# Peptides against a protein of PDB entry 7Q4I: the designs that were tried, part 56

Target 1, 281 residues: chain A of PDB entry 7Q4I
Amino acid sequence: HENSTIAERLYSEVRVLCWIMTNPSNHQKKARHVKRTWGKRCNKLIFMSSAKDDELDAVALPVGEGRNNLWGKTKEAYKYIYEHHINDADWFLKADDDTYTIVENMRYMLYPYSPETPVYFGCKFKPYVKQGYMSGGAGYVLSREAVRRFVVEALPNPKLCKSDNSGAEDVEIGKCLQNVNVLAGDSRDSNGRGRFFPFVPEHHLIPSHTDKKFWYWQYIFYKTDEGLDCCSDNAISFHYVSPNQMYVLDYLIYHLRPYGIINTPDALPNKLAVGELMPEI

## One batch from the design tools (peptide; made by RFdiffusion4, then SolubleMPNN)

Design b2_p13_3_s4 (from b2_p13_3, 5 letters changed)
Fold by OpenDDE base, seed 4:
Structure b2_p13_3_s4 (fold): chain B 281 residues (1-281), chain A 13 residues (1-13)
Amino acid sequence: as target 1 above (281 residues)
Amino acid sequence: EEEYLKFLEEQAK
């Protein structure tokens, strides 16, 4: 038996449109597996590509393929969302076709926030952008107001947002969002543990998995530890998740149960006013 | 990402 009453409530009250960064070569190899696993828990799921795929629900954006075009694709993706889907959701998640997301945990994090608050969340990195920016691989979620500001205020102004399609996608959107006063939120839980992760669970959970010289430790905005304390019990995303691992995670998270252990969810926090953020931990 | 890929390649050796 399962009680999903709270999850169902949040599904209705915290509507999430997930757009997946993909390309035609990955439609069958990767994107399809997102659709068959965690993507089905989004209120709306769209695959942003350079080619249309009716089976996948992929959109052909007017962009080229390759890593040098990721920023261009992100700009066009959000333009497309704003034009066609801005009222279809409250929150707009970017994820890669090898990102795994626990959407219910994201809804829980987002619940107190107004979608009219100009804010976005993800794995916050400290370089290049004063307020920080969200790691592209971990996925990041914009409020409806953040999308509006990005598309309407930032993108049309070359002084606010890079017009060229080159550059690190996550850094560039971070700069644009900062320039239109979209706040880089804190996605950590009440214990100060992260929720968005730019690597697979194994890389975060295993102590001393990486050298201290690993770039990640210099990039993270908030101090974090390795091991079991690395990650929130309500973690939202992991990156570099293989197609096979997506099904494993789906099984482990949604099907496998230790008999006799019942988790009671924490009470929902109070809703914040427009423009208000959760207090710093 | 490129730096991470390099890390993964090093770990795979």
Scores: peptide ipSAE 0.037, ipTM 0.733, DockQ to the pose 0.202
Fold by OpenDDE base, seed 1:
Formats: sequence, C-alpha cells, structure tokens
Structure b2_p13_3_s4 (fold): chain B 281 residues (1-281), chain A 13 residues (1-13)
Amino acid sequence: as target 1 above (281 residues)
Amino acid sequence: EEEYLKFLEEQAK
C-alpha cells in the first residue's frame, strides 16, 4: 500500500554507512535492537566495539572501554572505515547504541550535497570550536571527503588532532575537522527547524520542560524553541532512546497511519557543486 | 549529557 519509489532512489543515490558506538556489555542489551530497527535502513551497518561479535557484526577496535576512551574509539573507527569501507558509502554516520535515526530523512537532507564536499552535519554546538561542533549523542554524519581529511590529514598530525584518547569525543573530532577545513554544516530545514536532537522527542516537544538556565540552551549554535516548532517534520535523530522505545518509534514512523491522510513529499532540491553549501537560514 | 539525564530523572519525579 506504500509508494517508496523516492526513498528507494535516495537509498541508491545517497549511500550511508552507519557505525554504532557500543561496547561488549551492550551488544545484546542495546546494539542488537539498533540492528533490528533503524539500523536495517542503512546501506551498511557496523558496530564499533572492543570485542568482535559475528552475530551483531561488531568490530573489535584496539581500544579500552570506558568514557575516557570514546575519543580513541572514534579515531580507530574512522581509521577502520577509511581502510575497509571508504568506497562502500557516500556518507558516514556516527551514532550511539541509544540513538534512533530516520535514515530516509537524513538522505533527504544530504541529497543536494556532493560527498566530495568537506562537510559534516549534526546538532551543532557553539562552545570550544569556532565554527561549532556536532553533539556526539545526536549523531553526526561526515561526507566521504570529510572522512578522508580526518584520517589522512588530521589524525597523523598532533598539531591538528589530539593524539591522546582522552577528552570529549565530539569536541575533539570537531577541532580536528575544523583544522582540516571540514565545514560544520547547517542541518536545519527550510523553516529553520532542527533535524538532529541530543535528547528524546518528549524533551524537545514539551514547552518549558527544562529551565532556560539548562546548559543545552547555552550550547546550541542556532537558537531554537521548545514545542511543536522545535523539530523538523523531517527530523533525523534522537538520543537516549531505550531499546523498547526504538520499537515504538519504528511502529509509529513506519507502520502507524492515520486513515485517509496522504502525505506528498516535497520535490528534491537541485544538486550543489563540489564545495557548495545550502544557504544558511 | 549525564548531568542532563540525572536532571531529567529528577524532574520526572
């Protein structure tokens, strides 16, 4: 009963490799639920861990476990991707094992961009990095050229990229990417609404859910409001999504339909030249 | 992020 022609076209033209940050203790508890829900809509899905798991398709990276090793794991993950998978996709998404992603909406956002443009997208934060950086929890997506620059130009140079594995993962990759002229893109829709979210939908949709003194409001690069206008109709990601909530979201987004309502997608935008970005709103 | 989760858990009570 569904017409997926446009989604199928974008699946072929906007190829996405999704790598999931996980650990051995979460393979069964969290990661397998990503694989069974939104992860199946990626062109390629890889779980980055410290232990191999053939059932999950998890890779054992040469890193320790713990929060202080997240930056180390991110560096090794992208090195692994560059060595083995750089031609398997056009775009490379990092997500956590509790991030939920609507991959079709990400392909729609990415469609006009060349994968040879040095750019990455996510929920942009303003501190620590001049151009901003993308929140780790909301997930962030690099172009193929951004991955190349990160692995080949940034990582080997301690002046451009932190050699130690300590630090905030999202801030450190943001610094490295800025130092090799990878642009922090604007992921907002044409109405100025965000697409990548570092929290669950409930926390963004309900007005006054958080105090305005909450750190998030000081960190966001683009001012946004809570409520129905917080989020794009084509939102891409949410964080802190439990395994049970992943199945609920899968049902609500892909199965539940209000009878008699047909949604017609907007026309695809024109493709941009290499190095060209959409105008900021 | 952890501080936020703790904050939200406290607010949900």
Scores: peptide ipSAE 0.032, ipTM 0.721, DockQ to the pose 0.165
Fold by OpenDDE base, seed 2:
Structure b2_p13_3_s4 (fold): chain B 281 residues (1-281), chain A 13 residues (1-13)
Amino acid sequence: as target 1 above (281 residues)
Amino acid sequence: EEEYLKFLEEQAK
C-alpha cells in the first residue's frame, strides 16, 4: 500500500555497510535481533565479534572481549572492512548490538555527500578532540574515503593513531580521524535537530528526565534541548534499545500508520562536490 | 549512561 520509490532509489545510490559491535555472549541475546529488525535494511550487515557465527554472519576478529578491547576491535573491524568490503558500500556505519538505526533516514542525510569526501557523522561530542568526536553508542558512519584514511594513513602511524588496544574507542577513532583530516560532520537536520542519539527516545523526548548537571549536556557539541524539538523527524539512531524494543520500534516506524495522514517527503538536496560539506546550522 | 561517563573519564586520564 505504500510508495517506497525514493527509499529504493537511496538504497541503491547511498550504499551502507553496517558493522555491529558484539561478542559471543550476545550473539543470541542481542545481535540476532538487530539482524531480524533494522539490520536487514543495510546493504550489507556484518557482526564483528571474537568468535565466528555463520548463522549470524559474525566475524572473529583477533581481539579479546571487554571495554578495554573495544578500541582494538574497532581498529580490526575497519581493517577487515577495508581489506574485504571497501567497494561493497559508500558509507560504513558502526553500531552496537543495542543500537537501533533508521537506515533510510541515514541515507537521506548522506545523500548530498560524496563518499570520496573525508567525513564522518554521528552524535558529536566536544571533549578530548578539537573538532569533536562521535559517540560510540549512538553509532557513527564513515565515508569510504574516511575508512581509507583511517586504515591506510592513521592506523600504521603511532603518532597519528593509538597503537594500543585500550582506550575509549569513540574518542580514539575521533583523534585518529582528525589527524588525517577526516572532518567531523554536522548530522543535524535543517532545523538544527539531532539525528544520532546515545540514549533511547524517551530519555531525549521527556524534558524532566535529566537535570542540567547530566554529563550529556556538557559533552554535546551543538546546543540542543529536550522535548519534541530534541530530535529530528528524520532521526537516525538510538542507543540502549533492548531486543524487545527493537521489534516495537520496527512496528511503530514501518508498520503502524495513522489513517488519513500522508507524509510528503522533502525534496532531495543538491549533491555536493568532493570535499564540500553542508553549511552548519 | 553513568558507566559510559566513568569509562570516558578514566580513559582521559
Scores: peptide ipSAE 0.029, ipTM 0.708, DockQ to the pose 0.113
Fold by OpenDDE base, seed 3:
Structure b2_p13_3_s4 (fold): chain B 281 residues (1-281), chain A 13 residues (1-13)
Amino acid sequence: as target 1 above (281 residues)
Amino acid sequence: EEEYLKFLEEQAK
């Protein structure tokens, strides 16, 4: 038996719409497993595809498939959200159909922020965008105001946002958001540990898993280490999670318990004013 | 961008 009173409070006060990037070939292979695991903990869950699927709750966006269309799909997804769902949530998460998210930890991170603050969070990368951008695979979350600025101010202006559908979707949205003064937030915990991860837990937790010449070490915005100190105790996301691993993670995080160990949550921080960010670490 | 895209393409195979 569990006491979920705080989690239930945050579910009500920090409403999250999750949209999942997928395609028709992955509806059954990947997307349905998101729906059956972590996606059920979102306030609203939508699958963005090129084909409708009533069983999955997939939306057919007017885009093609393939890597060259991911940016186009992201633009259409947020246009769809703004038109139909902008008031259904306070925060809007993009995730891939192989991203796993601990939604309660995301609500905890977002709690002090106003959804009217133009900010977004994720795994911040430093190249191409001056303030940085959020890794697409790790998932990124926009405030309601960030979505408004993206759709209403950035997308209609080819000087602010790329009209072509080609390019890296995470870089392109990062450029657009910067151009409308949406801030690339710091998602690290109070100890400086990351919360959004572009790989599976094993790749982050095991030291020397990758060579130091691996692109990731040059892309990461904040200095990070491998091993147990790599990751927050309140980590939010991991990428390249197989369908089977999603069920394993659900079991480990929400069901498996070491008998006699009780976790006591920290007190919630004070809420920030509109436009205010947490202090730098 | 190119290196990142190549990595993503390799992981998608």
Scores: peptide ipSAE 0.035, ipTM 0.736, DockQ to the pose 0.587; fails the geometry check

Design b2_p13_4_s1 (from b2_p13_4, 9 letters changed)
Fold by OpenDDE base, seed 2:
Formats: structure tokens, sequence, C-alpha cells
Structure b2_p13_4_s1 (fold): chain B 281 residues (1-281), chain A 13 residues (1-13)
């Protein structure tokens, strides 16, 4: 009794490869739950690890484990994608094994953009990188051209991209992408509401949940409100989502319906030319 | 359905 025609169209026209940052200790604890929930809505789903897991479809990257290796893992993940999967999708999402993503909403945001446009999207933070960078936990999505530029132009050049595997992975990729003229896009909806979130829904939806001194308010690139206006009706991601909460979100988003309320989707925007961005809101 | 979600949860543990 649900009409998914537009979602099915976007599934075909806006192909998304999702790669999940994980480790062997989290294959069963976290990553498996991504695979059983939102990850099944990606066109391609790959778990990037240090050990192979055939049940999970995990890839063993040649990296160590721990926070000091996350940047190394990100570099190797995108190298692997470029070598094996660059034509399997138009857009390439990084997410953590505790990130929840509404892939249909991401496809809607991405629809007007050419995958040949050097652009990436996520929760934009303002420090460290002039154009901003995307929060690692909220997940970030690169166009095919952005992946090409990252792997082919940035990674081989130590002046453009950090050769060491240490550092904050989201900041480091943000620096690399800026250095090869990949644009940090605006992921906000037409009402100026965010779509990618570095915390659970509760932290964004509940006003005054955090102190005004909380680092997030200093890091966020665009002004955001608290409460219901914090978040787009087409929100894309949340972070620190427990395995159990992933199933709750799957139920709430895809199964639970208020009887008698019919949502009519907005018309799709016009497609942009290569290199064009949506006007900032 | 809610029951489907619960069934998926039970399969995990």
Amino acid sequence: as target 1 above (281 residues)
Amino acid sequence: SYMDVLAELDKKY
C-alpha cells in the first residue's frame, strides 16, 4: 500500500556506494546491524576493516586498528573503492558503524548534482579548513569526481594530502579535498535545515540539551536552530546510534505510519550542469 | 511492521 516509484527511480539514477568504517571487534556488535537496517538501502555496501569477514562483506585493508589509524583506513578505503568500485556508483558515502542513514533522503539531496562535479556533502564544520570540512561521524558523501581527485591527485602528493596515517580523518580528508578543488557543498534543505547530524536525534531535537559552550555550536558551519526546526524533514544521518536504536529508527521511518496522513513529495529539482551547485540558502 | 522489527532483533542475539 506504499507508492515507492520516485524512490525506486532515484535508486537507479542516484547510485550510492556506502562504505562503513569498522573493525573486527565491531563486526558482530555494530556492523552487522548496519547491514540489517539502513545499509540494505545502499546500491553497494562495503565494510572497511582490518580483517576479512565474508558474512559481513568486510574488506581487510592494510591498516592497523585504533583511532590513530582512522585516517589511514579512510585513505585505503577510497583507494580500494577507486580501484574496484568507481563505476559501481555515482556517489560514495563514508559512515561509521554507529551512523544511521536515510539513503532515500540522501539521493533526493544529490539528485540535481552531476557525479562529475567535484563536490562532497555532510555536516559541515568550519574550523581547520577554509571552506569547511564534513564531520566524520555524521557521514559524508563524495561525488565520483571527488573520489577520483582524492585518490589520483591528492593522495600521491604529500603537499596536498597528509602521508601519515595519524590525525583526525574528517579534517585530513577535508584538507586534501580542498587542495584539489573539491567543493564542500551545502547539505541544508530549502528551509535552511540540516540533513547530516553528528549526534543522535534526541540531542538535536530537544532544545537546550547542551550548554551554549558546547563545542558543536562553535564548529557548525551554518547557523542551526534547536527543536523541531533543527532538522530537515528529509534528514539524512545521525551518529552515536546504538544497534538497537537502528532497528527502532528503521521501524519509525519505514514502517510506522500515522493513519490518514498522506505525504506528497515535492517535485524533483532541475538537474545542474557539471560544476554547478545549488544556490546557498 | 513492529513485529518484523522485533523478529530481526531476536535474530541478532
Scores: peptide ipSAE 0.011, ipTM 0.437, DockQ to the pose 0.026; fails the geometry check
Fold by OpenDDE base, seed 4:
Structure b2_p13_4_s1 (fold): chain B 281 residues (1-281), chain A 13 residues (1-13)
Amino acid sequence: as target 1 above (281 residues)
Amino acid sequence: SYMDVLAELDKKY
């Protein structure tokens, strides 16, 4: 028997809208599997596409497909969210259709923060943006205020936000958010371990899996280790997760239990004031 | 370039 009382409380108090970046060719191949696994644990789940799909709950955004349109799709997705869903949640997660997310762990990280604080979280990268930006593949979560500032203050101003649809979507949103004083938060746990990961668990957990010259080590904002110390026990996301791996992760995380081991959750931290961040670790 | 980084990611992942 599981006690989900705290998880149920956080589901109510830390409402998350998840929007999934997808395209019509991936509705059945990838996006459907998000909906059938971790996406069902979001308070609201929307698939952002170029074609409507009523079975998937996909929205047809007025944007073309392809990597060169990802920034355009991100802008239109957040415009759509602001217009139709800004009050449906407190936090707004972008994920890819091959991102896996443990939504309960994200709610735990977000719990102390006010959704009226202009902040966003993810896997922070250091290049291009002074405060850093969040890796697109790992997924990133904006507060309600961050979405408001992005859509209302940044997007209408070409000096603050790139009007062209080209460019790396995660870098471009990072620039826009910085320009409207949305803070790039620290998503690490109290031990300094990361929670958002731009790769599959295997690539983070196995020491020396990548060359030291691998670009990732130059991009990470915070120093990270390899092996079991790479990742928080409350990790939130992994990227490049195949549809089959999503079901495996769902089984491993939510069904498979070592008999006789009971995990006691940490106490919830105190709530922060509006505009307040957790202390640096 | 960022695109080169993405291309390397696509090759490895």
Scores: peptide ipSAE 0.022, ipTM 0.663, DockQ to the pose 0.774
Fold by OpenDDE base, seed 3:
Structure b2_p13_4_s1 (fold): chain B 281 residues (1-281), chain A 13 residues (1-13)
Amino acid sequence: as target 1 above (281 residues)
Amino acid sequence: SYMDVLAELDKKY
């Protein structure tokens, strides 16, 4: 028998709304597999699309499809969340329909932070935005205050936030959030290991999978190692996860156990004051 | 461009 008492406590105290970036062509192919796997562990799960789907619980946003509309879809998604769901959660995760998330590990990372702190977390990249921005594919999570600032303060002001729907979605939200003093948090664990990953586990865990000229090494904000030291024991997300791999990950993480090995969780840290961040590593 | 990099990634995966 598993003891889930701490996970149940965090489910209640660290409420997460997950919104999934998808499109009508991926409702059946990808998005439904998110709903059947990791998405069921969110406090609220919403699929943001251009068409309604009652089986999926998909919202039809007033945007077109294609890469040039991803930024437009993100803006409309957060507007929709702010209007209908801002009190349904404390934290608001964006993920793609091929992102896999261990929601319990995200709640553990977020536990010490106030949702009234203007902060967001993800895989931090260094280009284009002075404080950095979070990789769109790895998924990123905003505090309730960060969502408020984004929707109420940034979006209505073309000087603070791009009015056009074109551009790299993750870069554009990163610029907007910086302009309203939402902090780009450090999601690394106490050992300096990453938690949000823009690729599948195999690409991070296998040394020399990419050459030194690979763009990722120029984009990553914090120095990272390859191999087993790449990744936190409490990793949160991976990207480019196929529908079949989502079920494999669900089995490996939540069902498969080595007999006779019992994991004892670390104690929860002290809660931070509003506006306070964890110390730098 | 950043968009070209993303487009190349989407072709691989």
Scores: peptide ipSAE 0.019, ipTM 0.641, DockQ to the pose 0.851
Fold by OpenDDE base, seed 5:
Structure b2_p13_4_s1 (fold): chain B 281 residues (1-281), chain A 13 residues (1-13)
Amino acid sequence: as target 1 above (281 residues)
Amino acid sequence: SYMDVLAELDKKY
């Protein structure tokens, strides 16, 4: 028998609403596989689309499709969440329909923080936004207060938040959040290892002959290495995960066990006050 | 792709 007592506690105390960015052409091809794998471990799971799908639990947002409408879809998704679901969770995760997330590891990272703290987490990039912004593909998670500030304070003001639907959605939300004093948090573990990843595990774990000119090394906010030191033992997300790879990851993480090895979880940290962040690592 | 979006941003900024 598996002991899940701490995971069950965190499921109750650190409630996560996951919204998945998708489109009608990907409902069956991609989004359905999120629902059948890691998405079932969210407290609430919603698929944000341009068409309704009752089997998937997809919402039809009043937006067009295509890459030039991703920012528009993100704005409408958070408006929908704020109107209908702001009290259903403490934290609000954006992910793509090819993002894989270990929700238990995200709850562990978020546990000390108050959902009333204006903060968000993800894979932090340094360009375009002074405090940094979170990579869209790796997924990013907003506190309840961050969602409130985004929807109520930022979106209605064209000086604070871009009214046009064009642009990179992750950069644009990063600008809006900075303008309403939502903090770009540090998602690294106590060893300085990343938790949110904009690529598949193989890309991060295997030292690539990737040229030092590869954009990722210029964009990453915190210095990171490739290899075994790339990634936290409590990693949260990976991107460009195929539907088949989602089932493989579910098997490897939640079912496959080395016989005779028992992991004891670390003690939970003390809870922070409202507005307080974890100390520098 | 995400890479295409970033490449477009690099042209604008």
Scores: peptide ipSAE 0.021, ipTM 0.634, DockQ to the pose 0.098; fails the geometry check

Design b2_p13_4_s2 (from b2_p13_4, 9 letters changed)
Fold by OpenDDE base, seed 5:
Structure b2_p13_4_s2 (fold): chain B 281 residues (1-281), chain A 13 residues (1-13)
Amino acid sequence: as target 1 above (281 residues)
Amino acid sequence: SIMDYYEELAKLY
């Protein structure tokens, strides 16, 4: 007896391709659990690996494995998407094989934006990149225009984008995107609460979980609180989610209901023009 | 861990 009319509308109007960064050793251990949980709510789901797996829908990218090749894998993943799938979606999400995403909440955030606007969203960090960059673990989502600019304008130019495969993946893509005027958007809700998170819910929800010397507090672009005010009621992603916890989250978010409580969604905002962003909070 | 990753990153810049 659930009414999903608005969610179905957004599924058709805000199309999301999710690509999952993984490796052959994690196909069975982690990636398949993404496919069996939140990944099924993407319009298209692709696993980017170094080995092909037809059961998983994994693509073998021409890259090596290891931490020093994550940037190389990201570049090849977006090249593959641009060549084969650029018209299959409006927005393109990168996530890890231990990231959990509430795709409906992401569609809600993205709804007012044009996919032709050069913008991307995620958990914004302030170091290394002037406009900020999005944390790799929390996942980040590029508009179709952002993908085009990244692949066509940035990647071919060594002055705009690092040519070798080494370096911090999230910082390097952040530099490249800034160099082609892709805007680092604000993913916070109307109350100023974050939506993309680089840790599990427990680490954000529990006050004083970390001390003030923890690097995270120096890296966050926007001031954030702890406790229930840490996170939007429409939060989008969490990182370091184990395979078992993905199934728990699926149950809690999509199945478990407090009897007698009915949630009525807010009205959708007006759509923005191409190049227009939501007002800063 | 992410802590180890960003600590290493801080050494690179």
Scores: peptide ipSAE 0.028, ipTM 0.720, DockQ to the pose 0.103
Fold by OpenDDE base, seed 4:
Structure b2_p13_4_s2 (fold): chain B 281 residues (1-281), chain A 13 residues (1-13)
Amino acid sequence: as target 1 above (281 residues)
Amino acid sequence: SIMDYYEELAKLY
């Protein structure tokens, strides 16, 4: 038997709305598989698209498709969330339709934080934004207050937030959030290991998988190692996960068990006050 | 690829 009491508690106390970046051509190919795997563990799951799909629960945003429209789609997605769903959750995750997320691990990371704290988490990159920004592919999660500030304070002001729909969506939202004093949080665990990953597990776990000149090593905000020490035992997300791999991960994480090994969860940390962050590691 | 994307990004900024 499995004891999920703590996970159930966190499901109730750390409510997460997951919105998935997708397009009509990927509804069946990718998005459906998110819905059938990790997406079912979100408190609310919405697919942001350019076409409505009632089976998928996809929303048709007033945006075009293509990478050059991702920023526009992100803005419209959060506007939609603010208008319709801002009170349906405490935290708001953006993920791609090829991102896999262990939502329980995200709830664990978020537990001590107030949703009224203007903060967001993800895989922090250092270029372009002084405090850093979160990699779009790894997924990033905004507090309710962060969403409010983004939609109400940043988006309406061209000086704070880019009005054009072009540009790298993750960089642009990072700039906007910084301009309204939303803090780029540290998502690393107590051992300094990352939780949000912009690549598949294999790329992070295997040493020397990439050349040392690979751009990623210049972009990461926090120093990280390759190999088993690359990743938290409570890792949250991986990117470029194929539809088939999503089912494999679901099986490995939630079903496959080594007989006779019982993991005990760490104690929950104390809750932080509004505006307070965890100490730097 | 993501590499191409960030390379393009680096050229824009």
Scores: peptide ipSAE 0.027, ipTM 0.707, DockQ to the pose 0.102
Fold by OpenDDE base, seed 2:
Structure b2_p13_4_s2 (fold): chain B 281 residues (1-281), chain A 13 residues (1-13)
Amino acid sequence: as target 1 above (281 residues)
Amino acid sequence: SIMDYYEELAKLY
């Protein structure tokens, strides 16, 4: 009852491998629900854990569990992807087991870019890294070339990439990527609205949900407004989404329709050359 | 929470 021709085209032309950060205690509680909702719209879906699970398609990485090992898990996850899956996709998304992603909107954002361009996208933060870094909670997506540079050029060099497993996962990968000239892209739409969000929709859409002293307003790289103008009509991700809310979002986004309203998609932009970015807003 | 984590980071740097 719907025309998905453009979405099907982008599924073929903008291939996305999604890897989900999880642990054995969350395989059934959280990760399974990612697989049953938005994860099925990825071209390839892999769960990165410390234990193998054949039903979930979980990989056992040689890392410990806990927040202090997230950086170690990220390094091992991308090493695994590079070794086994680097040609299975064009773009490589990191998400948490409580992140919800509208993969079609991500493909739309990525369409003009070459996978051979050293670039990555997400919710850009300004501290610690000169060009900025992408928030781990919002999820971030690397081009194939960005993954290659991270694994082959950055990880083997302690001067370019932190060798121990401690530290903030998103800051550390941001430092490594900057050191190998992977560009921190601008994920905003043509109206300057964000697409990757480190919180649930309610926290971004409702004005005055947080005070002006909330750390987020100091961390965000690009100035943003509260309310309806906070978020793109083609938003990509939200964080802290419960398993039940994943099914609610799937229903609202893919099934619930206002009768008599027909959405006409915008024309696809022109493709960029290798190394070229969209103009800054 | 991620909020707690970023607050801790802000203290370290």
Scores: peptide ipSAE 0.019, ipTM 0.608, DockQ to the pose 0.104
Fold by OpenDDE base, seed 3:
Structure b2_p13_4_s2 (fold): chain B 281 residues (1-281), chain A 13 residues (1-13)
Amino acid sequence: as target 1 above (281 residues)
Amino acid sequence: SIMDYYEELAKLY
């Protein structure tokens, strides 16, 4: 028997709309597995594509496919969300169709923040954007106010937001958000461990002889340790998760239990005022 | 791969 009282409370108080970046070729191969695993724990789940799929609940956005159109798809996705769903949630998560998310851990991180605070969270990278930007693959979550500012203030102004659809999706949204004073938050836990990860758990947990020249070490905004201390006990996301691995993670996180070990959750922190952030570690 | 993606990104900026 499980006691989910706190999780149920957070489900109601920290409402999350998850939109999944996908394409028609991945509806059956990848996206449906998100829907069958972690996506079912979102308050609302929408798949953003170039073709409609009634079985998947996919939206056909007026964009082309390919890497050079990802920025265009992100802009149209948030426009769609703002027009149809801005009041359906407090927080708005972008994830890829190969991102796995522990939504309960995300709600825990977001709990103290007001959705009227212009802030977004993810795996923060330092290049190209002064305050940093969030890695696209790890997924990133915008407050309701951040979405409003992005769609209403940034997108219509070519001086604030790139008008064409080319460029790196995560960098471009990062630039736009900075230009409308949406803050790039710190998603690390109280021990300074990351919660959003741009790779699979294995790549973060196992010290790889990654060449010190590996781009990731130059891109990370916060210094992180490798090995078992790399990751929060309340980690939120991993990227490059295969469809099969999604089911494995679902089993390991939500079903498999070591007999006789009871997890006692930490107390919820105090809620912050509008515009207030948690202190930096 | 993400490596390929960010290599392409580095060429754009």
Scores: peptide ipSAE 0.026, ipTM 0.708, DockQ to the pose 0.105

